Peptides against a protein of PDB entry 6MBK. Designs and how they scored, part 166

Target 1, 240 residues: chain A of PDB entry 6MBK
Amino acid sequence: GFEMVNFKEEGFGLRATRDIKAEELFLWVPRKLLMTVESAKNSVLGPLYSQDRILQAMGNIALAFHLLCERASPNSFWQPYIQTLPSEYDTPLYFEEDEVRYLQSTQAIHDVFSQYKNTARQYAYFYKVIQTHPHANKLPLKDSFTYEDYRWAVSSVMTRQNQIPTEDGSRVTLALIPLWDMCNHTNGLITTGYNLEDDRCECVALQDFRAGEQIYIFYGTRSNAEFVIHSGFFFDNNSH

## One batch from the design tools (peptide; made by RFdiffusion4, then SolubleMPNN)

Design b2_p19_6_s1 (from b2_p19_6, 11 letters changed)
Fold by OpenDDE base, seed 2:
Structure b2_p19_6_s1 (fold): chain B 240 residues (1-240), chain A 19 residues (1-19)
Amino acid sequence: as target 1 above (240 residues)
Amino acid sequence: SRFQKLFEERKLVPVRHAL
């Protein structure tokens, strides 16, 4: 199959342990292993989620808080996954003054400032919610919720969130897909699909990979910058 | 696409990064 490897230049990735042929189903991840909006609702975050309109409306933020809650939970099932995530990102939220100054000559600066502003506002809002809302009392992040935490979680979700169908296939939702998202990106075609019958993500090989080779997949069109904070959120019809 | 037939045969819903 494959194994997790920490590559010097690319960080964590997957390496083939045997020859894998193009179109071969080599990796699948059942829904129960995914971090989804639904798993967030079913977690310790559930009661707060049910009472906060923003969490309900913005799946990416729900995932961000889900990620933070699980990170703060030593016995979380997703600890091994969370430990593979970068501690920082090359997204605008992590840009330093010099990097921002460079972007001032481009139209991207407006998106960066917008993202900064929106993220800061979201943090301020949820900080107050976490401090004052009764359903936040049992959250493991109750006494440890900094802007850096929020920035990290939002960036993690922004860079790794995927659209998958709901269990009944009637709607689309957001998911972080452990193990699968360890594959580094290459140009190509989408080779990952959701199997509703078996309720799992299925990834087939984009090309032949020989034993010892790193396995790459195509995640679709994406930007490392992900300037727009509106990316990855959706309005739940049940919340509006 | 090259994998379109495979997806159709397996009735897969494409999964991609959400922008």
Scores: peptide ipSAE 0.587, ipTM 0.943, DockQ to the pose 0.672
Fold by OpenDDE base, seed 5:
Structure b2_p19_6_s1 (fold): chain B 240 residues (1-240), chain A 19 residues (1-19)
Amino acid sequence: as target 1 above (240 residues)
Amino acid sequence: SRFQKLFEERKLVPVRHAL
């Protein structure tokens, strides 16, 4: 009932191929198609994950490295998804000089600088880990891990990470949701939920959409994420 | 909201962007 379309100004989005009624379940994504902390643990990153406490504690960073590893893997299942992701973002880590100057007179500048600092520190830490840790030698990032790579991955996760339940529903984890996150954002109410019985994300239409119309959804608050450092967002002390 | 009721009826866990 929908198709991916590259809109002129909004970039990629979803367009209805038929009339969709409000509250209609028009899109679902099974867990196996999601990029999650668990899929990161089960990937080539798994051995390193099991030995690095920061990866274990910081699910968003785990997702960032998962994303980088999959991007560097030509045969990755998620290649089609990754190819749809922006090459750069409008997050603070990508601010131009003029944009930073505009913030100099505001408190936001402190948050921006903090994010720059924290991201740089994380990069430095993991650069060393990737170069020296025994379980990092098989990572596709071994010989190519730049700050630009890390900035991109962190920004990708920051802008697209979602809270979903774990498989048993006992905890909350982080996930990137392919196809679903191609919907552009609009004001409204949350219309996506996770169905644990069927183990899938389910999205119902926020409103009526006619055939040919772009499908918008409400992701929740995003404005705060633009300036907040998300490195400590999810501290999972119960990893494994 | 009507969506909240729908979620409850279908026993869905709300999915939202994580800040």
Scores: peptide ipSAE 0.578, ipTM 0.942, DockQ to the pose 0.692
Fold by OpenDDE base, seed 4:
Structure b2_p19_6_s1 (fold): chain B 240 residues (1-240), chain A 19 residues (1-19)
Amino acid sequence: as target 1 above (240 residues)
Amino acid sequence: SRFQKLFEERKLVPVRHAL
């Protein structure tokens, strides 16, 4: 009922191949296809994860390293997904001087600075970890871990990470949701839920979509400042 | 939301982008 399309201004998105009605379940993604903190723990990153307190404490960083490890692995299951990800982002970590200067007049500037500092600190920390920790020796990024790599991974996760329940539903974890995250954002209501019985993410249509129309979803409530910080754009029609 | 009923009926846990 949909296809991936490279739209002119929006990049990759999903386009309806048939009429989709509001509330129709048109897209689902089983847990086994997700990149999660758990899949990170079960990957080549697992041994390091088990011994690094920051990876354990910050699921987003775990996902970032998971993403980098899988990207560096030619036989990774997630290669098709990773290849769909942007090579660069319009998030603050990629801002040029003029863009930062523009933000100086906004409430977001302090958060942007914090993001820069935190990301730099994280990179410095993990660069040392990767170079010195025994369990980092087997990581495919051992000899290829640049700030650009880390910036990309962090930005990828920042823009795409989602909260989903653990398999037993007892806790919340973080996940990248392939295919689903190809949908571009619009204002609206949450229409994606996790079905624990079937162990899959389920997305229902926010509205009617005609064949040929791009399918948009609402990722969640956030301010424009948060959109800039986390997604790199202002959303004029944002309710907040 | 208007989808809340649907979520409840299908026992779905809302999936949200994590900030």
Scores: peptide ipSAE 0.579, ipTM 0.942, DockQ to the pose 0.897; fails the geometry check
Fold by OpenDDE base, seed 3:
Structure b2_p19_6_s1 (fold): chain B 240 residues (1-240), chain A 19 residues (1-19)
Amino acid sequence: as target 1 above (240 residues)
Amino acid sequence: SRFQKLFEERKLVPVRHAL
């Protein structure tokens, strides 16, 4: 009922191939297709995850490393999804000197400095871990882990991570949702929900879409926080 | 809203971007 298209102004998005009615379930993604903290634990990253407290405490970082490991794996199930992701982002971590200078006149400068410092410290920490930890030897990124890699992964997760329930619905976890996150954003109401009985994300149409029209969804309220890493957002030092 | 009713009827947990 839809296809990926490169639109003139919006870039890549989804276009309806048939008429879609408001409230119609037009898109669903089973849990097995999602990139989650749980799938990270069940991947080649699992052994290291089980022994690193930062990975356990910060689900967004776990997703970032999961993304890097899968990107470095030619036969990864998620290669088709990863290849659709931007190679660079417009987030503060990618700002040039002139852009940072402009921010010095705003209140955002302190958050940007903090983000730079925190990201650099995280990279330094994990670089050492990857070089010295026994369980890091199995990682496909062992000999190719750069700051640019880390910056990309962190930015990818920051811009695309979503909260979904765990399998039993008792807790929340973080997920990247392939195909679904190709929709461009519009103002409206949340029309995506997780169906625990069928164990899948379900998206219903916000409005009627005719064949040939671009499909938009509402991802939720956006703020300056979407450009700043929320350290400790998913902090659980007793996780795993 | 109409979507709220739909979510309740289908017992869906809202999915939104995590800031």
Scores: peptide ipSAE 0.585, ipTM 0.943, DockQ to the pose 0.694

Design b2_p19_6_s2 (from b2_p19_6, 12 letters changed)
Fold by OpenDDE base, seed 4:
Structure b2_p19_6_s2 (fold): chain B 240 residues (1-240), chain A 19 residues (1-19)
Amino acid sequence: as target 1 above (240 residues)
Amino acid sequence: SKYEQYFKDNKLVPVLHSL
């Protein structure tokens, strides 16, 4: 068992409520609980998604809008999850002027500026879409869609999106994984995968945790986290 | 650098040439 806790220095995380052993399957999240491109298509966003080429082509943007729509929906199933998300991120879109100035001497500055320009262009495009497209009329964000909203949503997705298999395993799709993504990061081995047979994300403990300890996982870089669909967590026993 | 790796790993969106 685990509980959600707000740790002062680390933000939200999971705390063990009992002893958890290494390699124990302590957390699983069924597909139905995930925010996916498919759930976006099946939501109030679906009609707009079906007619907007960018939403269709860019699953991360679809997730961002899905996140915004659900955030703006008081009765959203994902409200408990969304309320745990940071209000701001340590992403380039949130960099202060001094941070940007520091990066001016690095090659990273080009990527920062590119991200700024792309995000601004996307916002401008979708602002117009939301204001003018007939299928946007039912979106709960129609009357409140700011750059800050968009910046938050894309940053949320960028930092938390995962590749998971489609239900039939034939393709990959993008997902936000509630509860699991609240685990804070530590160095180690990836101990998370997707079980297609049970249609769930599964996480096994990286190490022993005692009751009352924070549960840490290694998820690599979340934006590129490929769920190892391997039926067994191949713990590379690289202990040799 | 930390930031270079960040962008490699966290490329948000491709350039939308149509925008």
Scores: peptide ipSAE 0.025, ipTM 0.517, DockQ to the pose 0.030
Fold by OpenDDE base, seed 2:
Structure b2_p19_6_s2 (fold): chain B 240 residues (1-240), chain A 19 residues (1-19)
Amino acid sequence: as target 1 above (240 residues)
Amino acid sequence: SKYEQYFKDNKLVPVLHSL
């Protein structure tokens, strides 16, 4: 009982189409709909993944490249999801010089500079890989891999990635969760889990929502600094 | 809550980007 809505100030979100009670399971997303490290391995990126140590070691980068490949693929199953993602982010990778100068007075500045350096290094590395590696020739991004593409993908993953169990439950992996991640943030408790028996992400309502109300979820307890660095926003009522 | 233990056992964990 919800619908996707573009809210003027908050961007895309979910609105209740009926009354939803607290603790009601109102949303679930099967594994097959998730963008995961496993789906990246099973995509056109798979051959390159199997031969690149960084992609294998850093699931977040694998997801970033998965996003880029799927975005560049007109027939991608995830096109509707990708179209809901912001084109730009308020994360440090998008900060202008004046915004960085403002942060110089904060403890976050070290992390911001580290993020810049790491992202630049990663881009430079993968640009060479995409240009020279035989398994990169079939990637839809082969001739259109820019820093802007990379920072967008990395920022998308950074703000939206979740840890979930592998299909057999033996390990953890990383996932983007379409539809669910459209819920905007509020204070509260984590009301989302992974049901391994049914192999799906499950979300229960944090509170009662009336028909027509926006559905909010709690992303987790984070400092404002962590929100700035990893989510691109401050939450005023965030309790430490 | 009927889900309290469930979410303790099956919590989705947002992952912070490594800097």
Scores: peptide ipSAE 0.066, ipTM 0.702, DockQ to the pose 0.307
Fold by OpenDDE base, seed 5:
Structure b2_p19_6_s2 (fold): chain B 240 residues (1-240), chain A 19 residues (1-19)
Amino acid sequence: as target 1 above (240 residues)
Amino acid sequence: SKYEQYFKDNKLVPVLHSL
């Protein structure tokens, strides 16, 4: 097993409660526990989603609003997960003046400014939608939707979104994966995939972990971890 | 740099052309 621990230097992470062997399936998260575009559509956001072409076209924004709606819902199933999320992120949207000044000498400054502008435009658009659209009246965000909220949600999704298959496996969708995304990162191979037969995310141990050790995983790229379907675990032992 | 890789990987805020 494992437990959630707040590590002094790294923040929240997972600690082994027993010895875990390399390649052991130690963690799985069923689809029903994921925050997905589909769960967003099935939530209080659903009516608005069905009427807003941007939410429909941009799954990451749908997830951001889903995250905000659930955060604003005291009885949300995902409250324990949301409470583990950072309040701030090491993303361009959170760069301080000194960090931006440092980047002025680089080509990255154009991307930073672009991201700021795009995020601000999105916020302005959705602020108006939330205030004026009939289906937005029931959203818990109506009276409390700030730029800081939007920045946080977008950054949360940006840093934690994963591609997983749809339930029928015909296409990919976006998901936040509670519990799993609490593992801190290390260099190595991707050891996480989606088992479509069991309809769950599965994580196998990158290495042996002893009881009391922090469990690290390799996420791949932070922004869009492609979950290789279970058959695509980059473990060399395709023994089957 | 840390930031260059970030921007390569994290083009996640699409440009809303239709605002």
Scores: peptide ipSAE 0.023, ipTM 0.508, DockQ to the pose 0.029
Fold by OpenDDE base, seed 1:
Structure b2_p19_6_s2 (fold): chain B 240 residues (1-240), chain A 19 residues (1-19)
Amino acid sequence: as target 1 above (240 residues)
Amino acid sequence: SKYEQYFKDNKLVPVLHSL
């Protein structure tokens, strides 16, 4: 098995409790445990979702609001997962002035500025929606919706959202994958997929892990700039 | 790899989306 552990320097991750062999299916997460656009539609957010064109068009924003609603709900099924999420992120929305100045020498600065502007506009829009829309009255976040809340939710989704098939396999949707997304990143090969027959995410071990070792996964081939902007990671040896 | 073809067809990775 494995357990969640707070590692030095890396924060929360998964640790092997037994020896795990390379390519062993050690972790799977059924659809019913995922936070998806569909679960958002089926939640307290559903009535508002059905009336707001932006929520309908942008699944990532739907997930962000789903995450906020569930965080504000003491009896949420996902409370154990939400409590494991970082309170802040190493992404551009959290950059201090010196970090932004550093990026001014890179091409990433344009994406950073775009992200700031878009996030601010979205917050302003949804603040108005939450204050004025009839279906927002029942949202647990109605009286507590700050920019910091929105920044956190957007950053959580941005760093953790995955594309999965719909239940019928006809299209794709977005999902947060509890437990699995606690694995820290390393270089390697993709070892996670969706098994539609069993309706679950499946992760096999990238390499052999001994009992007591941290379990790492590979988030795919990305540039360092893309990792910084979207995941907050930077790898000097990213040879992919 | 036992799962190599499977993961080529069914891979899950974080979706990098700028808002």
Scores: peptide ipSAE 0.287, ipTM 0.803, DockQ to the pose 0.259

Design b2_p19_6_s3 (from b2_p19_6, 10 letters changed)
Fold by OpenDDE base, seed 2:
Structure b2_p19_6_s3 (fold): chain B 240 residues (1-240), chain A 19 residues (1-19)
Amino acid sequence: as target 1 above (240 residues)
Amino acid sequence: SRFEQYFKENKLVPVRHAL
């Protein structure tokens, strides 16, 4: 019911190929297609993950390295998804020096500086880990791990990570959701949840969309989108 | 400004450093 399109002003998005009604389940993504902390653990990154406390403690960093490893792997299952990601981001880590100086007059400067320092320190730490840790030898990053790589990966995760339940529903984990995250944003209510019975992310239409129209969703705070379990997010048919 | 719009739409995620 939809197709990927490069829109002139909004970049890549999803366009309806048929009429979609409000509250219709038009998009679902099975867990097996998601990039998760669990998939990171099950990848070439797994051995290092099991030995590094930071990767274990920081799921977002685990996702960042998962993304980098898969990007560096020509036969990665996620290559088609990774190729759709921006090469640069409109995030503080990409701000120009003059822009950062301008922010000194705002309350945001503390957070920006903290992010810069933390990201730089993490890069330095993991650069050393990749160069010295035995399990890092399996990673396609040993001879190609720059700050620019890390900045990109962290920014990708920061702008696209989502909180979803684990497979057994007992805990939460972090995930990048291919295809779904191509939808551009509009104001509204969260219409995306996770169906544990079918083990998939499900998105219902925020409004009616006609064939040929761009499909918009509200994904909340993109840096930390929290999904409710399927039964908790569906609108009542009479709510609109 | 683009700064205000970014922070409005994208909350900064605190990142712990390991050093």
Scores: peptide ipSAE 0.028, ipTM 0.636, DockQ to the pose 0.030
Fold by OpenDDE base, seed 5:
Structure b2_p19_6_s3 (fold): chain B 240 residues (1-240), chain A 19 residues (1-19)
Amino acid sequence: as target 1 above (240 residues)
Amino acid sequence: SRFEQYFKENKLVPVRHAL
């Protein structure tokens, strides 16, 4: 019913291959296809995750390292997904001088600087961890972990992470949702939900889409604060 | 809407797209 297409100005998106009716369930993604904190725990990152309290406490960082490890793994199941991700982002971590100067006139500047400092500190911490921790020696990024890598991964997660229920529905975890997150934004209503019974993310069409049309979804309302900081830094206090 | 009904019937947890 749809295909991945690289649109000229919007980058990757989904295009309908047939007529899709409004409210039709046209896309679902089973949990096993998601990149989650749990899949990170079950990956090559698992042993380190089990020994590092920050990875355990901050699911977004766990996902970032999961993303980096999978990117460095040629046989990763998620290679096709990872290859669709931008190499750069419009996140504050990528802001140029003029963009930062513009933010100086806003209250967001303090959050941006805080994000810079936090990201730098995190990188420094994990650089040492990767270099010295026994369970890091087999990570594919062992000999290649730059700030640019970390910035990219953190930004990727910040712009892609979604809250979904755990398998038993008792808690919330973070997930990257391949294919679905390629949908570009339009105004409307949330049309995506997680089906615990079938253990999959389900998306219904916001409107009618004719064959050949790009499929858009509504991302939801965003605050400036969420854009700058809160979307990228989730801290799970209940993990400890 | 059919979606709202489907959402309730299947007890879906809303998923908000990231930025």
Scores: peptide ipSAE 0.305, ipTM 0.867, DockQ to the pose 0.600; fails the geometry check
Fold by OpenDDE base, seed 4:
Structure b2_p19_6_s3 (fold): chain B 240 residues (1-240), chain A 19 residues (1-19)
Amino acid sequence: as target 1 above (240 residues)
Amino acid sequence: SRFEQYFKENKLVPVRHAL
């Protein structure tokens, strides 16, 4: 029903290979294909995760390190996904001096400063951890962990993380959703939910798409995207 | 703009201070 395409201006996206009707389930991603806190725990990062309070407390940071470890692993299952990710982002951590200066006239400047400070501190902390902790020795990033790496990873997670239910549905966890997050953004309603019975993320079409058209979805606020269990549609109050 | 679009689509992710 769709194909991956590298659009010149928008980067990677999905294009319909047939006509897709509004509300049609056209895309689903099983849990086993997701990058989650759980998959991080089950990866080479697992031993370090089990002994670091920050990784345990901050699922987004765990995902960031998971992403870095998998990126540094040539045989990673997620290499095709990781290769589709931007090399840079439009996040505050990538703002130029003039952009930051412009923000000084807004309330956003405090958030930007906070993010810079916290990210820098976290990098410094984990740099030391990676250099000294025994369980970091076998990490593929052991000898190459730069601030740029960390900035990229946390920005990737920041812009792409989603809340999904745990396997038993009792809690929420964080996930990157390959293939699905290749869809570029448009205004509308959230049309993605999580089907616990089939244990998969499900996306229904926001509108009709003709064969050859790019498929757009509405993520809402990406960093706080919550997937509704057993729902194909979620009415978002946020205007995009 | 670059930053305007970011703030429309994304929220800043809370992070802790490093220990």
Scores: peptide ipSAE 0.033, ipTM 0.632, DockQ to the pose 0.032
Fold by OpenDDE base, seed 3:
Structure b2_p19_6_s3 (fold): chain B 240 residues (1-240), chain A 19 residues (1-19)
Amino acid sequence: as target 1 above (240 residues)
Amino acid sequence: SRFEQYFKENKLVPVRHAL
């Protein structure tokens, strides 16, 4: 019902290949296709995860390392997804000196400085871990772990991570959602939720789309977006 | 600005200090 297309001025997005009606379930992504903290634990990163308290405490960092390990693995299941990700981002970690100087007159500068310091500290910590920890020896990034790698991974996760339920629905976990996050954003209501019975993310159309039209969705807050179970569709979570 | 656009679309995810 859709295809990936490079749109003028908007970059990559999804285009309808047939008419799609409002509220139609046009896109779903099973849990097995998601990059989650759980899939990180079940990957080559698993042994290190089990021994590092920071990875265990911070799911976003676990996802970042999961992303780096899979990127460095030629036969990774997620290679097609990873190859669609931007090489750089418009996050504060990529701001130029002039942009940072401009922010010095605002309260936002404190958050930027904090993010810079925290990211640098995390990199320094994990660089040592990757070099010295026994369970890091088999990681595909063992000999190629740079700050630029870490910055990219952190930024990828920060801009794309979503909160979804665990398999049993008792807790929440973090996930990157391939295919779904290729849709470009528009204002509206959240039309994406998680169906625990079928164990998949589900997206219904925000409006009617004709064949050949670009499909837009409302992410809500894309960074750490919350997916609602059951009737969690058609609400505005971006209005904080 | 790029900064304003970023936060319009995304919320800053707090990054905790490394232990």
Scores: peptide ipSAE 0.038, ipTM 0.663, DockQ to the pose 0.032

